# Peptides against a protein of PDB entry 4U39, part 16

Target 1, 302 residues: chain A of PDB entry 4U39
Amino acid sequence: SIKVIGVGGGGNNAVNRMIENEVQGVEYIAVNTDAQALNLSKAEVKMQIGAKLTRGLGAGANPEVGKKAAEESKEQIEEALKGADMVFVTAGMGGGTGTGAAPVIAQIAKDLGALTVGVVTRPFTFEGRKRQLQAAGGISAMKEAVDTLIVIPNDRILEIVDKNTPMLEAFREADNVLRQGVQGISDLIATPGLINLDFADVKTIMSNKGSALMGIGIATGENRAAEAAKKAISSPLLEAAIDGAQGVLMNITGGTNLSLYEVQEAADIVASASDQDVNMIFGSVINENLKDEIVVTVIATG

## One batch from the design tools (peptide; aimed at target 1 N257 L260 F282)

Design b1_p12_2_s4 (made by RFdiffusion4, then SolubleMPNN; from b1_p12_2, 7 letters changed)
Fold by OpenDDE base, seed 5:
Structure b1_p12_2_s4 (fold): chain B 302 residues (1-302), chain A 12 residues (1-12)
Amino acid sequence: as target 1 above (302 residues)
Amino acid sequence: MKIVALLSDVLP
């Protein structure tokens, strides 16, 4: 089974966005120290952590409180994650709960023998230096606790949105990028496509790889596959080129008109931008809601 | 380059 656990406010917003976009074949768990915020989750499983420590009032933007809250609730987290083959841990780094609790939850998932993937954001520079420093500590702790850690630099979202984009929409786009990172992997396993991957193949590429980068490309029209692939490998979300990556995961999602030729064309572009010795896995997924759009997600590991 | 497409199950 695949489980997605959203940790703290940012992680719970991302999980809500996944549920709203009908990401299939996964179980959703919302975790928070704030009981009022947790009640707004759309997840079937809602877990309040650190009830004794925080009294449901949240972590006060302190990562040490988030950490201790997860440690207090360890047995409940273990029971909720039990029997998962794969666990996605999603959080916004820089806050109290997400920054402190997500590494503890990830370690619990890893200790249970699940393939543990972190999908986290760095805060925007406008959220201030304190959040950036807290996020750096949380990301370091996540890297030790996961098999693969996808880090989304929120400041790079400002390069793909209009300059007049309201702050609230920039956060919604961060939640959407978190969704795309989880869905881009989960769909390869859980959603029937033209090419389905075995979980063993995903496990081989993602196990003990450390930090990963994600690129996304979307296109329409006759050259949509090639354009989407080119946008994915040149995505502002990539802090580095994929040419140095030891492993690449590629998801090609299209409508019912997605052809095998388009899948091959997109795969050849990503492969040509990667190292000759790269271990590349690609999958293709049919999503009837995309109609004429192709979405290419590239995850570079190593 | 190992493109692990599980084409082993889709190629006849």
Scores: peptide ipSAE 0.034, ipTM 0.583, DockQ to the pose 0.290
OpenDDE base, seeds 1, 2, 3, 4: peptide ipSAE 0.007, 0.008, 0.000, 0.007; ipTM 0.488, 0.478, 0.277, 0.481

Design b1_p12_3 (made by RFdiffusion4)
Pose (drawn by RFdiffusion4):
Structure b1_p12_3 (pose): chain A 294 residues (1-190, 197-206, 209-302), chain P 12 residues (1-12)
Amino acid sequence: SIKVIGVGGGGNNAVNRMIENEVQGVEYIAVNTDAQALNLSKAEVKMQIGAKLTRGLGAGANPEVGKKAAEESKEQIEEALKGADMVFVTAGMGGGTGTGAAPVIAQIAKDLGALTVGVVTRPFTFEGRKRQLQAAGGISAMKEAVDTLIVIPNDRILEIVDKNTPMLEAFREADNVLRQGVQGISDLIALDFADVKTIMKGSALMGIGIATGENRAAEAAKKAISSPLLEAAIDGAQGVLMNITGGTNLSLYEVQEAADIVASASDQDVNMIFGSVINENLKDEIVVTVIATG
Amino acid sequence: SNVVVASLEVGV
């Protein structure tokens, strides 16, 4: 019983993207102060929060509103989260709802005893000072409220995409990366959570590599361990979760080769949760998701 | 390393 909660607009898209990618084994909850944006969620459960406070008009990039909105809906949320073994709280930081309500929601989930993993994006630098400051204040709050917080620096999306990809696509990729963050774990739980729990505190950074071709598992792993999303050296990690995903052509040769690349770059006595998952919708593509904690 | 193999899905 793992629940992925998209909070605010940032999470709304990630949840949508996850659903779009048919990510299995999770119950999705889209939570928003913005009734209009929420009605775009492909989530079966759409939780409008702060209905009394925001009247479906959203938080206006005011984290305080997203927070008060979440606090207002404190009871509605717990009801939705009860029974969750694990809650992914996915949100965009810098906003109002994502920045404000996610900590409230993730804390509720944490209090509910669920393994609370917050997977959020730090706003692009270009989103400006307000976005940066609020997320920083927000990411700071997400850390206090989750077991593990995987923070995806959107600015690093721009290093990854072609220099000329329009902004719209840059935001879109942030959504996918958020989805890639949650799927990277949720695909490995579809297993004693104490395992993953022992891997889940402090902040966490993740990396992704995607490759195709003859030498792809290594290409993907190398790209994953070196990826701009992954800002710090993995040898600094106390725990590492590795997810390898490929087509039905995923061989162990490829799997271990990528595992060897990720492993050699990690500490030798590192705790590791590793999985490889077959995605029939993949052909020659292979995706390595690496999440380091420490 | 203390590796917990959560899933080892291999097609080939």

Design b1_p12_3_s1 (made by RFdiffusion4, then SolubleMPNN; from b1_p12_3, 6 letters changed)
Fold by OpenDDE base, seed 3:
Structure b1_p12_3_s1 (fold): chain B 302 residues (1-302), chain A 12 residues (1-12)
Amino acid sequence: as target 1 above (302 residues)
Amino acid sequence: MNITIARLEVGE
């Protein structure tokens, strides 16, 4: 089974966005120290952590409280994650609960033998230096606790949105990018497509790889596959080029009109941008909601 | 480059 665990406010918003987009074949768990915020989750499983420590009043933007809350609730987290083959841990780093609890939850998942993937955001620069410093500490702890860690730099989202985009919409886009990161991987395993990957192949690419880079490209029109692939490998979300990655996981998602030629064309572009010795796996997913759009997600590991 | 083209299981 695949489980997605949203940790704290940002993680729970991402999980809500996944549920709203009908991400299939995954179980959703919402975790928070704030009981009121947790009640707004759409997840079937809602877990309040650190009930004794926080009394449901949240972590007060303190990562140490988030950490201790997860430690207090370790047995409950273990029970909720038990039997998962894969666990996605999603959080907005820089806050109290997400920053502190996500590494603890990830370690619990990994210790249970699940393929553990972190999909987390760095805070926007406008959230202030304190959040950036807290996020850096949380990301470091996540890197040790996961098999693969995808870090989304929120400031790069400001490069892909209009300059007039309200701050609230920039946060919604961050939640959407978190969704795309989880879905881009989970669909390769859980969603029947033109090319289905074995969980073993995904496990080979993602196990004990540390930090990963994610690029996303979306295009329409006659050259949509090539354009989407080019956008993915040049995505502002990539902190570096995908050249030199030891592994690449590629998802090509399209509507019912997605052709094998388009899949091959997109795969060839990503392969050509990758190292010759790269272990590349690619899957193709059909999403009837995309109509004429192709979405290419590239995850570079190693 | 080992491109593992995973199997087309065309679901019945």
Scores: peptide ipSAE 0.008, ipTM 0.459, DockQ to the pose 0.337
OpenDDE base, seeds 1, 2, 4, 5: peptide ipSAE 0.008, 0.008, 0.006, 0.008; ipTM 0.416, 0.459, 0.386, 0.464; seed 4 fails the geometry check

Design b1_p12_3_s2 (made by RFdiffusion4, then SolubleMPNN; from b1_p12_3, 6 letters changed)
Fold by OpenDDE base, seed 5:
Structure b1_p12_3_s2 (fold): chain B 302 residues (1-302), chain A 12 residues (1-12)
Amino acid sequence: as target 1 above (302 residues)
Amino acid sequence: RKVTIARLEVGK
């Protein structure tokens, strides 16, 4: 089974966005120290951690409280994650709960033998230096606790959205990018295709790879596949080029008019931008809600 | 509804 665990406010918002977008084949778990925020989760499983420590009032902005809250609730977390083949741990780094608890939860998942993937955000610069420093510590702890860590630099989202985008919409876009990261991988595993990948192939690309980069490209029109692929490999979300990546996961999502030619064209562009000896896995997904849009998600590992 | 039409390993 695949489990997605959202940790703290940002992680829970991302999980809500995943549920709203009908990300299939995954079980959702919401974890928080704030009982009121947890009640707003759409996840089937809701877990309040650190009930004794925080009394449901949250961790504040203290990662040590988030850490201790997860440690207090270790047995409950183990029970919720037990039997998962893969665990996505999603969080907004820089806060108390997400920053502190996500590494603990990730380690629990890894110790249970699950392929453990972190999908986390760096805070926006406007959230202040304190959050950025806390996020750096949380990301470092996540890197040690996961097989693969996708770090989304939220400031790069501001390069994708309009300059006049309200702060609230920038956070919604961060939640959407977290969704795309999880979905880009989960769609490769959970949804039957013409060619089924073995979960072993995904493990080969993602196990003990450390940091991963994610790029997203969206396009419409006659050259939409090529344009979407080019946008993905040059995405502002990529902190570096993918030319040295030893592993690539590519997801191509289109409407019912997505052709095999378009899939191949996009795959060839991504492969050509990757290492010559790249282990590339791609999946193509039909989303009936897409019209003329193609979405390419690239996750580069190694 | 989402349907995966293909999954393929391109490089080994």
Scores: peptide ipSAE 0.023, ipTM 0.568, DockQ to the pose 0.112
OpenDDE base, seeds 1, 2, 3, 4: peptide ipSAE 0.030, 0.019, 0.020, 0.023; ipTM 0.589, 0.562, 0.582, 0.589; seeds 1, 2 fail the geometry check

Design b1_p12_3_s3 (made by RFdiffusion4, then SolubleMPNN; from b1_p12_3, 7 letters changed)
Fold by OpenDDE base, seed 4:
Structure b1_p12_3_s3 (fold): chain B 302 residues (1-302), chain A 12 residues (1-12)
Amino acid sequence: as target 1 above (302 residues)
Amino acid sequence: MKITIARLEVGK
């Protein structure tokens, strides 16, 4: 089974966005120290952590409170994660609960033998230096606790949205990018197809790989596959080129008119931008809602 | 409905 755990406010917003976009084949768990915020989660499983420590009033933007809250609730987290083959831990880094609790939850998932993938955001520069410093500590702790860590640099989201985008919309776009990171991987495993992905192959590419980079490309029209692939490998979300990556996961998602030729064309572009000895796995997904759009998600590991 | 069309392993 695949479980997606949203940790704290940003993680729970991302989980809500995943549910709203009908991401299939995953179980959703919302974790928070704030009981009122947790009640607004759309997740089937809602877990309040650190009830004794915080009394449901949240972590006060303190990562040490978030950490201790997860430690207090360890047995409950273990029970919720039991039997998962894969666990996505999603959080906004820089806050109290997400920064402190996400590494603890990830370690619990890893200790249970699940393939543990972190999908987290760095705060925007406008959130201030304190959040950036807290996020750096949380990201460091996540690297030790996961098999693969995807870090989304929120400031790079501002390069792909309108400059006049309100702050609230920038956070919504961060939630959407978190969704795309989880969905890009989960759709490869959880969605039945003509050629099923072996979970063992995903495990080989993602196990103990440390930091991963994610690129996303979207295009329409006659050259949409090539354009989407080119946008993915040159995505502002990539902090570096993918040419040094030992492993690449590619998801191409299109409408009912997605052709095998378009899948191959996109795969060839991503392969040509990767190391010659890269272990590349790609999957193609039909989503009837995309119509003429193609979405290429690239995750580079190693 | 979401359907995976194809998977290819490259590099094996």
Scores: peptide ipSAE 0.025, ipTM 0.536, DockQ to the pose 0.104
OpenDDE base, seeds 1, 2, 3, 5: peptide ipSAE 0.009, 0.009, 0.009, 0.025; ipTM 0.468, 0.470, 0.462, 0.550; seed 1 fails the geometry check

Design b1_p12_3_s4 (made by RFdiffusion4, then SolubleMPNN; from b1_p12_3, 6 letters changed)
Fold by OpenDDE base, seed 5:
Structure b1_p12_3_s4 (fold): chain B 302 residues (1-302), chain A 12 residues (1-12)
Amino acid sequence: as target 1 above (302 residues)
Amino acid sequence: MNITIARLEVGK
């Protein structure tokens, strides 16, 4: 089974966005120290952590409280994760609960033998230096606790949105990018496409790889596959080029008119931008809602 | 460039 765990406010918002977009073949778990915020989750499984420590009042933007809250609730987290083959841990870094609890939850998943993937955001620069410093500590702890860590730099979202985009919409876009990171991988396993990957292939690319870069490209029209692939490998979300990556996971998602030629064309573009010795796996997913749109997701590891 | 196309054998 595949489980997605949203940790703290940002992680729970991302999980809500995944549920709203009907991401299939996954079980959703919402985790928070704030009981009121947790009640707003759409997840089937809702877990309040650190009930004794926090009394449901949240972590007070302190990562050490988030950490201790997850440690207090370790047995409950273990039971909720038991039998998972893969666990996605999603969080907004820089806060109390997400920053502190997500590494603990990830370690629990890894210790249970699940392929553990972190999908987390760095805070926007406007959220202040304290959040950036807390996020750096949380990201460092996540790297040790996961097989693969996808870090989304929120400031790069400002390069893909309108300059007049309200702060609330920038956070919604961060939630959407977290959704795309999880869905781009989970669909390859859980959703039958033109090309299916087995879980062993995904495990080979993602197991003990550390940090990963994520790029997304979207296009329509006659050259949509090539354009989407070019946008993915040049995505502002990439903190570096993928040319040094030893592993690449590519998802191409299209409508019912997605052709094998388009899949091959996109794969060739991504491969040409990668290391010559890259281990690349790719899958294709059919989503009838995309119509003429193609979405290419690239995850580069190593 | 070793593109490993993992074909899931669709079990008949």
Scores: peptide ipSAE 0.033, ipTM 0.566, DockQ to the pose 0.215
OpenDDE base, seeds 1, 2, 3, 4: peptide ipSAE 0.007, 0.012, 0.011, 0.007; ipTM 0.420, 0.511, 0.414, 0.409; seed 4 fails the geometry check

Design b1_p12_4 (made by RFdiffusion4)
Pose (drawn by RFdiffusion4):
Structure b1_p12_4 (pose): chain A 294 residues (1-190, 197-206, 209-302), chain P 12 residues (1-12)
Amino acid sequence: SIKVIGVGGGGNNAVNRMIENEVQGVEYIAVNTDAQALNLSKAEVKMQIGAKLTRGLGAGANPEVGKKAAEESKEQIEEALKGADMVFVTAGMGGGTGTGAAPVIAQIAKDLGALTVGVVTRPFTFEGRKRQLQAAGGISAMKEAVDTLIVIPNDRILEIVDKNTPMLEAFREADNVLRQGVQGISDLIALDFADVKTIMKGSALMGIGIATGENRAAEAAKKAISSPLLEAAIDGAQGVLMNITGGTNLSLYEVQEAADIVASASDQDVNMIFGSVINENLKDEIVVTVIATG
Amino acid sequence: GTTVNALEVGIS
């Protein structure tokens, strides 16, 4: 019983993208103060929060509103989250709802005893000072409210995509990366949570590599461990979760080769949760998701 | 340290 909660617009898209990618084994909850944006969620559960406070008009990039909105819907949320063994709280930080409400929601989930993993994006630098400041204040609050907070620096999206990809696509990729963050774990729970719990505090950074071809598992792993999303050296990690995903042509040779690359870059005595998952919708593509904690 | 493996392969 793992629940992925998209909070605010940032999470709304990630949840959509997860659903779009048919990520299995999770119950999705889209939570928003913005009734209009919420009605775009492909989530079966759409939770409008702060209905009294925001009247479906959203938080206006005011984290305080997203928070008060979440606090207002404190009871509705717990109801939705009860029974969750694990809650992914996925949101965009810098906003109002994502920045405000996610800590409230993730804290509720944490109090509910669920393994609370918050997976959020820090706003692109270009989103400006307000976005940066609020997320920073927000990311700070997400850390206090989750077991593990995987923070995806959107600015690093721009290093990854072609220098000329339009902004719309840059935001889109942030959504996918958020989805890639949650799927990278949720695919490994579809297992004693104390395992993953022991891997879940402090902040967490993740990396992704995608490759195709003859030497792809290594290409993907190398790209994953070196990826711009992954800002710090993995040898600094106390725990590392690795996810290898490929087509039905995923061989152990490929799997271990990528595992060897991720492993050698990690500390030798590192705790590790490692899985490889077959995605029939993949052909020659292979995706390594690496999440380091420490 | 410990490692938890959840491996799936099409080719062993």

Design b1_p12_4_s1 (made by RFdiffusion4, then SolubleMPNN; from b1_p12_4, 7 letters changed)
Fold by OpenDDE base, seed 1:
Structure b1_p12_4_s1 (fold): chain B 302 residues (1-302), chain A 12 residues (1-12)
Amino acid sequence: as target 1 above (302 residues)
Amino acid sequence: GKVVRRIQVGIE
C-alpha cells in the first residue's frame, strides 16, 4: 500500500489539494498538533500528535515542539503506517509542526521498512529569515530520515506564475507542486497500466538516494510533448541540471488524444538530458481533464 | 547504456 502523510499546516494543505484532484491508489493521513486545523483536513485518517505537550494548540512555530509531539505520538504513527510499502511525507518546512515532526514520521516509516519519500517545500524568502533557518534544519533532518527527499524551492514558483499572482495563490501553487511530486510517482505504481511497473524498480531508483530534483513542464499544440519535456528538464524548480542523475522517474500525463509517438518523443528528450548510464522509468497517464495539455513530471535521483 | 523502462498507466 501507498500512504501519503501531510504534516502540519502546509502538508495538510497539500493533502487536501491531492484529494481535491482525486489522486488515486493512495491512503491519506493528516497529522497536526493544532486540533482546529486538523478538523479542516479532507483526509480519511486524522491524527493529532503531541496532545499532552500542546493541548491541541499547535507548536507555536517551534520545530522542537513539533519533534517532541511526534515522539510523544510514536506508537500511533507506527500503527497508522503499518503495512505500507511506500510512504510519502509531505510538509511545508519552516513552521513548527511540519519542520519538527516530518523527520520523526519519516524515520518511523523507514524503520518499518517502507520506501520513504519526502516531498517538502522551502518557504518563500518573504516569509522571513527565521522560517528559512528553521526549514534548513528540518531539511537536514529529513535527508537522514528518508530514502529520497524532493525539496521544492517556493521562490522558484514565482518564476512559473504571473508576477501579479496574489500571495494566497502562490501558496496554492506550492500545494499544487507538492501534489504533482506525489502524483507523478504514485501514478507510476498505483494505476494499473498496460505494463505494470514492478515496485522493485521504483525501490532501485529511490532507495537511499538522498536529495532528488523535480522538474515540471506543461505545453499545448502540435509539439506539446517535446515542449513539455524541454520545460521539465529546464524547469525553474530544478536547483541543478539532471545530466548527472543516475536515476530518473518520468510521468507523461495527457488527454485521451495522447499518442505513443508523443510519449516516446518526451521520453527520448528526458533520457538524452540525463546521464549516459541513467536508469530511467517512465509512465504515461491519461487524464481526461487535460484535454489538449501534456504535463511532464521529472524526478531525478543521484 | 541507458536503461529505459516504458510503462503505460490507466485512465484517470
Scores: peptide ipSAE 0.035, ipTM 0.712, DockQ to the pose 0.355
OpenDDE base, seeds 2, 3, 4, 5: peptide ipSAE 0.030, 0.030, 0.032, 0.034; ipTM 0.666, 0.666, 0.674, 0.673; seeds 2, 3, 4 fail the geometry check

Design b1_p12_4_s2 (made by RFdiffusion4, then SolubleMPNN; from b1_p12_4, 6 letters changed)
Fold by OpenDDE base, seed 3:
Structure b1_p12_4_s2 (fold): chain B 302 residues (1-302), chain A 12 residues (1-12)
Amino acid sequence: as target 1 above (302 residues)
Amino acid sequence: GTRVERIQVGIE
């Protein structure tokens, strides 16, 4: 089974966005120290952590409280994760609960033998230096606790949104990028396409790889496959080129009109931008909610 | 009906 755990406010918002977008074949778990915020989760499983420590009042933006809250609730986290083949741990880094608890939850998942993937955000620069420093510590702890860590730099989202985009919409876009990171992987396993991958293929690319970069491209029209692939490999979300990556995971998602030619064209573009010795796997997904759009997701590991 | 199984962590 595939489990997605949203940790803290940002992680829970991402999980809500996944549920709203009907991400298939995954079980959702919401984790928080704030009981009121947790009640707003759409997840089937809601877990309050650190009930003794926090009394449901949250972590007060302190990562050490988030960490201790997850440690207090270790047995419950283990029970909720038991039997998962794959675990996504999603969080907004820089806060109390997400920053402190996500590494603990990830380690529990990994110790249970699940393929453990972190999908986390760095805070926007406008959230302040304290959050950025807390996020750096949380990301470091996540790198040790996961098989693969996808880090989304929120400041790069400001390059892909309109300059007049309200701050609230920038956070919603961060939640959407977290969704795309999880869905881009989970759909390769859970959703039939023109080219299906097995869990073993994904495990080969993602096991013990450390940090990963994610690029996303969306396009429409006659050259949509090529344009989406080019946008993915040049995505502002990529902190570096995909050149030099040891592994590449590619998802080509389209509507019912997605052709094998379009899949091949997109794959060839990503392959041409990758090292010759790269272990590249690609899958295709049919999403009936996509009309004329193709979405290419590239995850570069290693 | 979405069976929300509330894992109520019992405060002992």
Scores: peptide ipSAE 0.007, ipTM 0.422, DockQ to the pose 0.014
OpenDDE base, seeds 1, 2, 4, 5: peptide ipSAE 0.008, 0.005, 0.005, 0.009; ipTM 0.419, 0.393, 0.399, 0.414; seeds 1, 4, 5 fail the geometry check

Design b1_p12_4_s3 (made by RFdiffusion4, then SolubleMPNN; from b1_p12_4, 7 letters changed)
Fold by OpenDDE base, seed 5:
Structure b1_p12_4_s3 (fold): chain B 302 residues (1-302), chain A 12 residues (1-12)
Amino acid sequence: as target 1 above (302 residues)
Amino acid sequence: GKRVELIQVGIE
């Protein structure tokens, strides 16, 4: 089974966005120290952590409180994650709960023998230096606790959105990028496509790989596959080029008109941008809602 | 040559 666990406010917003976009084949778990925020979750499983420590009032933007809250609730987290083959841990780094609890939850998942993937955001620079420093500590702790860690630099979202985009929409886009990171992997396992991957293939690419980079490309029209692939490998979300990556996971999602030729064309472009000795796996997913749109997600590891 | 191994999982 695949489980997605959203940790703290940002992680729970991302989980809500996943549920709203009907990401299939996964079980959703919402974790928070704030009981009021947790009540707004759309997840079937809702877990308040650190009830004794915080009294449901949240972590006060302190990562040490988030950490201790997860430690207090360890047995409940273990029970909720039991029997998962794969666990996604999603959080906004820089806050109290997400930054402190996400590494603890990730370690619990890993100790249970699940393939543990972190999908987290760095805070925007405008959220201030304190949040950036707290996020750096949380990201460092996540690296030790996961098999693969995808870090989304929120400041790069400002390169994709209009300069006049309200702050609230920039956060919604961060939640959407978190969704795309989880869905881009989970769909390869849980959603039948033209090319299905087994869980063993995904595990080979993602097990004990450390930090990963994610690129996303979207296109329409006659050259949509090639354009989407080119956008993915040149995505502002990539902090570096994928040419040095030892492993690449590619998802090609299209409508019912997605052809095997388009899948091959996109795969050839991504392979051409990657190392000569890269272990590349790719899957294709059919989403009837995309119609003429193709979405290419590239995850580079190593 | 870049070996793209298409692992076709059999759709039963």
Scores: peptide ipSAE 0.007, ipTM 0.426, DockQ to the pose 0.160
OpenDDE base, seeds 1, 2, 3, 4: peptide ipSAE 0.000, 0.006, 0.007, 0.010; ipTM 0.374, 0.366, 0.429, 0.434; seeds 2, 4 fail the geometry check

Design b1_p12_4_s4 (made by RFdiffusion4, then SolubleMPNN; from b1_p12_4, 7 letters changed)
Fold by OpenDDE base, seed 5:
Structure b1_p12_4_s4 (fold): chain B 302 residues (1-302), chain A 12 residues (1-12)
Amino acid sequence: as target 1 above (302 residues)
Amino acid sequence: GKRVERIQVGIE
């Protein structure tokens, strides 16, 4: 089974966005120290952590409280994650609960033998230096606790959105990028496509790889596959080029008119931008909601 | 049965 665990406010917003977009074949778990915020989750499983420590009042933006809250609730987390083959841990880093609890939850998943993937955001620069420093510490702890860690630099989202985009929409876009990171991987396993991957192939690419970069490209029209692939490998979300990556995971998602030629064309572009010795796997997914759009998601590891 | 065709694109 595949489980997605949203940790704290940002992680739970991302999980809500995944549920709203009907990400299939995954079980959703919402975790928070704030009981009121947790009640707003759309997840089937809702877990309050650190009930004794926080009394449901949240972590007060303190990562040490988030950490201790997850440690207090370890047995409950273990039971909720038991039997998962894969666990996604999603959080907005820089806060109290997400920053402190996400690494603890990730380690619990890994100790249970699940392929553990972190999908987390760095805070925007406007959220202040304290949040950036807390996020850096949490990301370092996540890196030790996961098989693969995808870090989304929120400031790069500001390069994709209009300059007049309200702050609330920038956070919604961060939630959407978190969704795309989880869905881009989970669909390869859970959703039948033209080309399916087994869980063993995904595990080979993602097991003990450390930090990963994610690029996303969307296009329409006659050259949509090539354009989407080019946008993915040049995505502002990529902090570096993918040419040095040891492993690449590509998802190509299209409508019912997605052709094998388009899949191959996109794969060739991504492969040509990668190292010659890169272990690349790719999958294709059909989503009727995309109509004429193609979405290419590239995850570069190593 | 999902045919997992692993296309390893080895660029020779």
Scores: peptide ipSAE 0.009, ipTM 0.480, DockQ to the pose 0.082
OpenDDE base, seeds 1, 2, 3, 4: peptide ipSAE 0.011, 0.007, 0.006, 0.006; ipTM 0.468, 0.432, 0.423, 0.405; seeds 1, 2, 3, 4 fail the geometry check

